# Peptides against a protein of PDB entry 6GMG, part 184

Target 1, 331 residues: chain A of PDB entry 6GMG
Amino acid sequence: DSDDRVTPPAEPLDRMPDPYRPSYGRAETVVNNYIRKWQQVYSHRDGRKQQMTEEQREWLSYGCVGVTWVNSGQYPTNRLAFASFDEDRFKNELKNGRPRSGETRAEFEGRVAKESFDEEKGFQRAREVASVMNRALENAHDESAYLDNLKKELANGNDALRNEDARSPFYSALRNTPSFKERNGGNHDPSRMKAVIYSKHFWSGQDRSSSADKRKYGDPDAFRPAPGTGLVDMSRDRNIPRSPTSPGEGFVNFDYGWFGAQTEADADKTVWTHGNHYHAPNGSLGAMHVYESKFRNWSEGYSDFDRGAYVITFIPKSWNTAPDKVKQGWP

## One batch from the design tools (peptide; made by RFdiffusion4, then SolubleMPNN)

Design b2_p14_3_s2 (from b2_p14_3, 6 letters changed)
Fold by OpenDDE base, seed 4:
Structure b2_p14_3_s2 (fold): chain B 331 residues (1-331), chain A 14 residues (1-14)
Amino acid sequence: as target 1 above (331 residues)
Amino acid sequence: DEPFTSPYKLDYSV
């Protein structure tokens, strides 16, 4: 029960983390120890370490979403989301493939759709777009200058995003970022902001008016990226989990992974930070754990989810929550 | 959207 959630206590600013536990290519620690690491590595504002505030600790306590929340400075809106879907593969597998032994037609179609997404290409698209945005931000001192720069960059690259509406999440994302407007944040100066990336895993079969089969096995047509842009319409994502396929089965509604602004060119070497569940040290779930995973471990996901999106948002350059290099674990 | 807490423990060790 969500009522068991507890805000982790404050950690002294000078307290060093205990070693993380390695597990199957991941580094794992309890949430309190992550707070210690966060204060040493990611807490810096204008170059000065900060103690994680009570508000930030409360955000963090929500689990996987809490990691993204505390590092991005806002609850994820997921509006500017990217993915890659191989339509030809999907059509070919549906036409020429067959259900596995014991697999229903709906289960087969859901699986084929899931397998038609390319996580690496989706991530690469988000990184490409973030780079374009960062170039547009670099010397833009007002939103108009930023938008003009962005349009020029897109035109030069013949990018389909140039055709997006002015009200599209692509163009409106910066102005809709609270930290952009904050005096100690962007202060309405785009050049003080940078693009960052996180990922969300979720279930496609969220339409309550659809068949039970889609809710159980996935909706093959839901949450596909638009051709050319890679944009995913996330408006129908309401954090509805997969429906049980057997008695006693239950699924989690989402997972979030924080990437930030790492410069590592090899996707397989990038580090993704995420949490397992909300912090309930006195409850049945127990204490929250934080994981730092390589891309292969993150992108694998769980059977709870059949969609992955890579989302762009913005943070002030003065924040150190998205450094160029992330070291997995501690020390 | 309201903040949501996962009702289930994810096993990241498998």
Scores: peptide ipSAE 0.031, ipTM 0.720, DockQ to the pose 0.800; fails the geometry check
Fold by OpenDDE base, seed 3:
Structure b2_p14_3_s2 (fold): chain B 331 residues (1-331), chain A 14 residues (1-14)
Amino acid sequence: as target 1 above (331 residues)
Amino acid sequence: DEPFTSPYKLDYSV
């Protein structure tokens, strides 16, 4: 019940975090302790440490999405999303594979589709595009200059994104970023912004007009990346969870993981920050916990989800919510 | 769109 959500209290600016708890390759802590870490490590604006505001604490309290929200500065819009899907593998497995014992045809097709996505390649594509965008942002002091640079970079790399419409989320993402327009943010200067990445896990079978089987086992054709670009049309993602396959079964609607702008070249060594649920210390769910996971732990996901997307957004370079290096846990 | 909270606890013990 959303009525049980509580905004975590303020933490003193100089309060150091307690040690994180190791958990199956992850580092875990309660939300209040994450606030302490955040203030010490990620809160800096123009190099100055900041106390997490009440507004930011409220955003954070929403759970997994709250972690991405507080660090990106806006509620995720998921407009600029990337994934990788192996169509040949999918077709081959459907043709030559067989359902497991007790597996329905729909369940088999949904599983094969899920397995045909490559999380690592999807992440790599997002990083590639973010890099291109960052080069285009560099020394661009107005949006027109940024767009011109971006088109040039894409042309030089023979990237299919160069053919996207001017109204595409790819080209409009920067102008639609609130912090880009803020005086203390980008101030309409692209060179003050940088591209950052987060990931969303969600369910493919969200079409209420589709078959029950698709809602239960996935829609094999939904949320596939466009060939060449890797762009995923997220317009049909309405945060609808997987339908139960048995009485009493329930699924979560989404999961969000924050990556930011880490420079670690090895995907497996990158750190993803996420939350378990909204903060309800006096409710049935309990206090919110924050996890810092390696890519393998993040990308594995849950049975609740059959899609993973890697999304690009922008933050001011003056923010330290997306440092080049993220240390897992505390100390 | 209005932000939604995660309605359930995710199992991170796996």
Scores: peptide ipSAE 0.032, ipTM 0.724, DockQ to the pose 0.762
Fold by OpenDDE base, seed 1:
Structure b2_p14_3_s2 (fold): chain B 331 residues (1-331), chain A 14 residues (1-14)
Amino acid sequence: as target 1 above (331 residues)
Amino acid sequence: DEPFTSPYKLDYSV
């Protein structure tokens, strides 16, 4: 029950974290220890360490989404999302493949669709776009200059995003970022902002008016990226979990992983930070744990989800929640 | 948008 959620207590600014422990290829720790690490490594504003505020600790307490929330400075809106889908593979497998033993046709189609997404290419597309955006931001001191720079960059790269409508999440994302407008944030100066990335795992079969089979096994046509741009329409994502396929089975609604703005070129070496559940130290769920996973561990996901999206948002450059390098665990 | 709670349980052992 959400009523069991507790805000973690404050940690002294100079308290060093305890060592993380290995857990299934990840580095894992309790949420209070992550706060200690966060204060030492990620809390810096204009180069000065900050104690995690009560508001930030409250955001963090929400679990996996809380990690992205505290580091991005806003609740995830997921409007600017990217993925990669191999349509030829999908069509070929549907035509020439066959269901496994005991697999229904709907289950087969859902699985084939899931397997036709390429997480690495999706992530790479988001990084490519974030890089273009960062170049457009660098010398732009108002939104108009940013948009002009962005269009020029896209034209130079012959990127299909240049054809997006001015009202598209692609062009409106910066102006819709609260920290861009804050005096101590961007202060309406694009050059004070940088693009950052997080990922969301979710279920495709969320349409309650569709067949039960789609809700159980996935909707093969849902949440595909647009050709050329890689943009995913996330408007139909309502955090609805997969429907159970057997009595007593239950699935979770989403998972979030924070990447930020790491410069590591090898995707497999990038670190993704995420949480297990909301913080309930006195409840049945127990204390929240934070995980730092390599890309392979993150992108593998769970059977609860058949879609992964890589989302771009913005934070002030003065924040250190998205450093160039992220070290897994502690020390 | 109203904040949503994270999943109740994620099993990372699978």
Scores: peptide ipSAE 0.031, ipTM 0.718, DockQ to the pose 0.636
Fold by OpenDDE base, seed 5:
Structure b2_p14_3_s2 (fold): chain B 331 residues (1-331), chain A 14 residues (1-14)
Amino acid sequence: as target 1 above (331 residues)
Amino acid sequence: DEPFTSPYKLDYSV
């Protein structure tokens, strides 16, 4: 019952975190201890440590999405999403492959589609685009200058994104970011903002008008990236979980992982921060835990999900929620 | 739009 969610209490600003627990290549801690780490490492505004506010603690209490929410400053809209899909692999496997023993045709097609997504290439595409955006932001003091810079950068790289409509989430993302308009944020100055990345795992078979098989085993045609741009239309993502394939089976609706703006070139060495569930210390789910996972651990996902999207948003450069380097765990 | 609650327990010990 969502009614068991509790806002974690405030932590003293100077309280140091307890050591994280190593778990299968991840570092794990309880949410209260993550707040302590966050205050020491990520809370800085204009170089000054800040206590996590009640509002921020409330956002965080929502679990995996809460980690992205508190660090990005807004609830994820997921409008500027990227992925990579190997169409040739998909077609070839469908044509030449065979269902496994006991696997239905729909299950086979869903699995082949899932396996045709390349998480690393999707992440790389998002990083590439974020880099282009950051260059466009650097010396732009108004939105017009930013958009002009962005178009020039895209033209120089012969990027298909240059052909996107002016109303596309790609061009409108900055102006639609609340922190861009805030006096203590961007103050309408693009050069005060930077692009950041998070990831969402979700289920493809969300269409209620589709077949039961698609809802159970995935929709092979849903949430594919557009050729050339890598953009994913997320408008049909309504946080609907996978349908049970057996009695008593239940699936989770989504997972969110925070990357920010790490500069580590090796994808396998990047750290992704995520939560297990909403904070319910007195409920059946228990206290929320926060995980810091390497890309391999994050990108593996769960059977609950057959899609991974890498999303770009913006935060003020004065925030330290997206540092160049993220250290896994504590100390 | 009410923020969607985080998914129920993901077993990360997998």
Scores: peptide ipSAE 0.032, ipTM 0.710, DockQ to the pose 0.661; fails the geometry check

Design b2_p14_3_s3 (from b2_p14_3, 5 letters changed)
Fold by OpenDDE base, seed 2:
Structure b2_p14_3_s3 (fold): chain B 331 residues (1-331), chain A 14 residues (1-14)
Amino acid sequence: as target 1 above (331 residues)
Amino acid sequence: SEPFTSPYALDYSV
């Protein structure tokens, strides 16, 4: 029950983290210890270390989404999302493949669709776009200049995003970022902002008007990226979890992983920060834990989800929540 | 928008 959620207490600014626990390529710690690390490593505003505020601690307490929330500065809107889908693989498997033993046709189709997404290519697309955006931002001192730069960059690269409508999430993402408008943030100066990336795992079968089979096994046609751009229409994502396939089975509504703006070229070496659940130290779920996972561990996901999206948003360059390099664990 | 929580524990130790 969400009523069991508790805001983690404040940590002294000078308190150093305890060592993280390594586990299967991940580094794990309790949320309070992550706050300590965050204050030492990620809290800096204009080069000055900051204590995590009560508001930020409250955001963080929401679990996996809380990690992205506190680091991005806003609750995820997921409007500018990218993925990669292999249409040929999907068609070929549907045509030539067969359901596994005991697998229904709907289950087969859902599985084939899930397997036709490429998390790495989706991530790479988001990184590519973020890079383009960052080039457009770097010398733009108003939104108009940013948009002009962006269009030029896209044209030079012959990117299909150049054909997106001016009202699309792609072009509106910056202006819709609260920190862009904040005096101590971007102050309406694009050159003070940078593009950052997070990922969301979620369930495709969310349409309540669709078949029960789609809700149980996935909707093969839902949340596919547009050809050429890689954009995913996230408007139908209402945080509805997978429907149970057996009595007593339950699924989580989503998972969020924070990447930020790491410069590591090898996707497999990138670090993703995420949480397991909302902080409920006095409840059945217990204390929230934070994980720093390699891409392989993050992208593997869970059976709860059959979609992964890589989302671009913006933060002020003065924030250190998205450094060039993220070190896994502590020390 | 109303924030959502993850109502279930995810076991990332697996």
Scores: peptide ipSAE 0.032, ipTM 0.728, DockQ to the pose 0.747
Fold by OpenDDE base, seed 4:
Structure b2_p14_3_s3 (fold): chain B 331 residues (1-331), chain A 14 residues (1-14)
Amino acid sequence: as target 1 above (331 residues)
Amino acid sequence: SEPFTSPYALDYSV
């Protein structure tokens, strides 16, 4: 029950975090300790360390989405999302593969579809696009210049994104970013902004008008990336969880992981920050915990989800919520 | 739109 959510208390600006707990390639800590780390490492604006505000702490208290929220500066809209889907693998497995013992046809198709997504390639596509955007931003002092630069970059790379409509989330993402318009943010200057990445895990079978089988086992045709661009239409993602397959079974609605703008070339060495649930220290769920996971740990996901998207948004360069290097855990 | 709450019980300890 969301009614048990509590905003974590303020932490003194100079309070150092306690050591994180390492566990299976992850580093884990309680939310208040993450706030301490955040203030020491990620809070800087224009080079000055900041105390996490009450508003930011409230955002953070929402759990996994809260981690992305506080670091991106806005609630995730998920409009500019990328993935990679191997259509040939999907078709081949459907044709030549067989359901497992006790597996229904719908379950088989859902599983094969899930397995046909490549999380690493999806992530790499997002990084590629973010890099192009960052080059377009670098010396652009108005949106027109940014868009012109972006089109030129895409043309040079023969990227299919060059054919996207001007109203596409791809071209409108910057102008729709609140921090771009803020005086202390971008101040309408693209060169003051940088592209950042987060990831969302969610369920494909969200269409209530579809079959019960799709809701239980996945919709093989839902949330596939467009060929050439890798763009995923996220308009039908309504945060609906997987339907139970047995009495008493329940699934969660989504998971969010924050990557930011790490420059580590090896995907397996990148760090993803996420939370387990909303902060409910006096409730049944307990205190929120924050995890810093390697890509393998993040991309593994859960049975609750059969889709992963890598989303691009923007933050001011003056923010330190997306540094080039993220150190896992503390110290 | 009201912000959605995150997952109820993801076990990341495994």
Scores: peptide ipSAE 0.033, ipTM 0.728, DockQ to the pose 0.668
Fold by OpenDDE base, seed 5:
Structure b2_p14_3_s3 (fold): chain B 331 residues (1-331), chain A 14 residues (1-14)
Amino acid sequence: as target 1 above (331 residues)
Amino acid sequence: SEPFTSPYALDYSV
């Protein structure tokens, strides 16, 4: 019940976090303690530590999406999303593979499609593109300069993204970022912005006009990346959860993980920050917890989801919500 | 549009 959501109280600016609890390769804490850590580590604007505002605390209270929201400065639009899909593997497995014992054809196809996505390659593609964008942003003092730089970078790398329409999410993402236009943000100066990454897990079978089987077991053809670019059309993602396959079964609508702009080259060593649910300390769900997970722990996802997308957005360089290095847990 | 939330708790301890 969304009515049980509560905004976490303010934490004193100088209050240090309590130790995080380790759990299966993750570091976990209650949301109030994450606010304390956030204020110490991520809150800095132009080098100055800030108290998390009421607005930011309210955003955070929405759970997993709240973590991405507070750190990116806007509710996720998911327009610039990347993934990697092995079409050959998919076709081969469908042709030559067999359903498991008790597995329906639809379940088999959905599973094979899910398994044909490569989370690591999807993440790598997003990082590659973010790097290109960051180079294009550097020393560009207007959008025109940024776009020119971007096109040059893409041409140099023979990247298929160079063929995208000018109105595509790829080229329009910066201009559509509120913080880019903010006086204390980018102030319309691309060189004051940097690309950041978050991930979304969601269900492929969201089309209400499709078969019940697709809604239960996945739509093998949905949310595949475009060849060459890796772009995923997210327009049909409406946060609809997986349909139950048995009585009483329920699935979560999505999960979000914040990566930011870590420079760690080894994907397995990257840290992903996410929440379990909206903050309901007096409700059945209880207090929101925040997790800092390694990539392996994040990317494994849940049976609730059969798609993972890696999304690029932008934040001002003056924000410290996306540092080069993220330390897991506390201290 | 209202922001969406996860209606169920995710158990990241498992």
Scores: peptide ipSAE 0.033, ipTM 0.729, DockQ to the pose 0.710
Fold by OpenDDE base, seed 1:
Order: C-alpha cells, then structure tokens, then sequence
Structure b2_p14_3_s3 (fold): chain B 331 residues (1-331), chain A 14 residues (1-14)
C-alpha cells in the first residue's frame, strides 16, 4: 500500500497559493498548494526564495512526518523529547477514582495515565529548554564553547539538566544534526544554528512482551518524563500502533506536528503544521492534505495515541522554515 | 534512520 506514494510535482517559484479552507478551526489545503505557500514563506535561504527540490518534495510526500522532515531538514530522530506528568493526580485518581460503566481496570488505569499528562506544560518545558540552548548557541563558534555555555546557563537556572551525562541526547543533539556539519548550513559553527520544536503523538503500549491489556489500553508506566528534567526516554518508541480492542478496529502509528521557533508567548495562539497521510493522488487514500492548527486542535490528539512528546532539534539560522511568526492559512 | 510512512486514517476534519 505504501507503493501508492507519489512525489508531488514541482511548482513554479513565483506561483501564489490558493486560499486555504477552514476546517473545524484549522486551515486546510492540498499538498501542492502547501508547496506554493512554502516557497513563498518558508523556502528562504539567506533571504532568497528557493523552489522546493525534488528531494524535499519526496520527503514531504510521506504525510505528517513529511511536514516535519522537510522543515527540519532531516527525518525525525525524536531523541531529545520532553513531557509533563502529574504523579499526584495519577495516584489520587487511581486510589479514589472508579472505572466507568463497562470500563476494565486496565482501561481505567490507561485512561487515568493519559489524562495525567499536561500537554501545555510539556510544550512550555520544551520552549524553556530551547531558549536556554539558543542562548548557549548565540556566541559559540565551536562545539566546546557551546557546551560550556550550556552548562553555565543550566547552572545559573539551577536546572536538573546540568546533571545529565555528556553523552546524553541533550548534549549530543547538536553534533548529531547533519545541517550543523554542512558547509552551507552551520559549517560546524553553533552560532549559525537555532533550536526548533516539533511534537509527536504515539502509543505507550508498544512492548510486545507485555500483557495484551497494556497493548490495548496503554502502559501507565511507559514514556513518563524524568522528574526535574522532563526528559522522555524515546528508545522504546518503535512506531507500533495501539492494539485493537474489538474485531475490525485499527489504529494509526503516529502523528507529527511542526512548530519551529515561534515567539508567540500564548501557547493557544501558536500554529502547528501537519499532514494527514502520504500523498497518493491515484490511490485509495487520495491526495495528501496539509493542516495548520492552533495548539488546542493539535494537542487534543486522537484515541489512537496516549502520549505526546515535544522534541527539540536544530536548523541553520539561514533557513526560514522556523520563523518567529507563523500565519495560519492563506492569505 | 529508515523513513516510515505516515498513518493511513487520520481525518482532521473531525
């Protein structure tokens, strides 16, 4: 079925997009029209518009992950992920709460765990860390200087991240970014890079050796953030979807949303860009659509997922895929 | 890492 994926054709550089369509508080368009918008707004390298390359169009064609891929410049690795979990709420609800009518104990525990995550606090933690990283990048002309700056910033803020191992994804994320090493990218100069954020929705019950109940209703203990740091160990995320709870039921594997580096202080006003599925204009799924959603629309998620993570990566400052201001839709 | 395909059945109109 993945064989039906098609790379969208090139769009002329100066072609203006058609207006987006409103869709339940979101702005929606077909992928070809998003390419037109992208070329006008996000394509700039060193202030000059660029036509989306065939490679970039191919990345984009993968759907929701494709939107993050084309804008970040690499396939998501999800190594530096943050979330917020209310342990007291979780414990209290387990102790004092009751399963709903027809709800199993496992289903109840899975639901309570899902509801104990705070998407807004998770997002704010990622933004906080990205800001610290950006300050550390600002005047650092080699990796050693960046790491020293980062440690100093963390110490000044009494941040628990200062205790992370030097090999932690937190400290290694920059050096592992391909665009950092590119001559036309960072050229190994941290001050030419900036931190950006995207989000992933996924299922907690991915352990095939666990109980069927955990696979169906969630694993309450999986993918919790570490206290103090907010870091989520994503090593066990293998893009395994939720197990069916009834015959014929099926769930999707993940969802990705691109935020970038917006400076809007109000989380509810931030714009998240995402796609529905891979581009299959001649297949059963049809053409890929791109959505620009407000945070509330994005963070609501689906029953397919019980975890949300906010991930930090890096792009060159010369790219305009993560501008300070993002406008929803067109014009 | 090997690229993975996007989900099949996301409907953001709902």
Amino acid sequence: as target 1 above (331 residues)
Amino acid sequence: SEPFTSPYALDYSV
Scores: peptide ipSAE 0.031, ipTM 0.722, DockQ to the pose 0.653

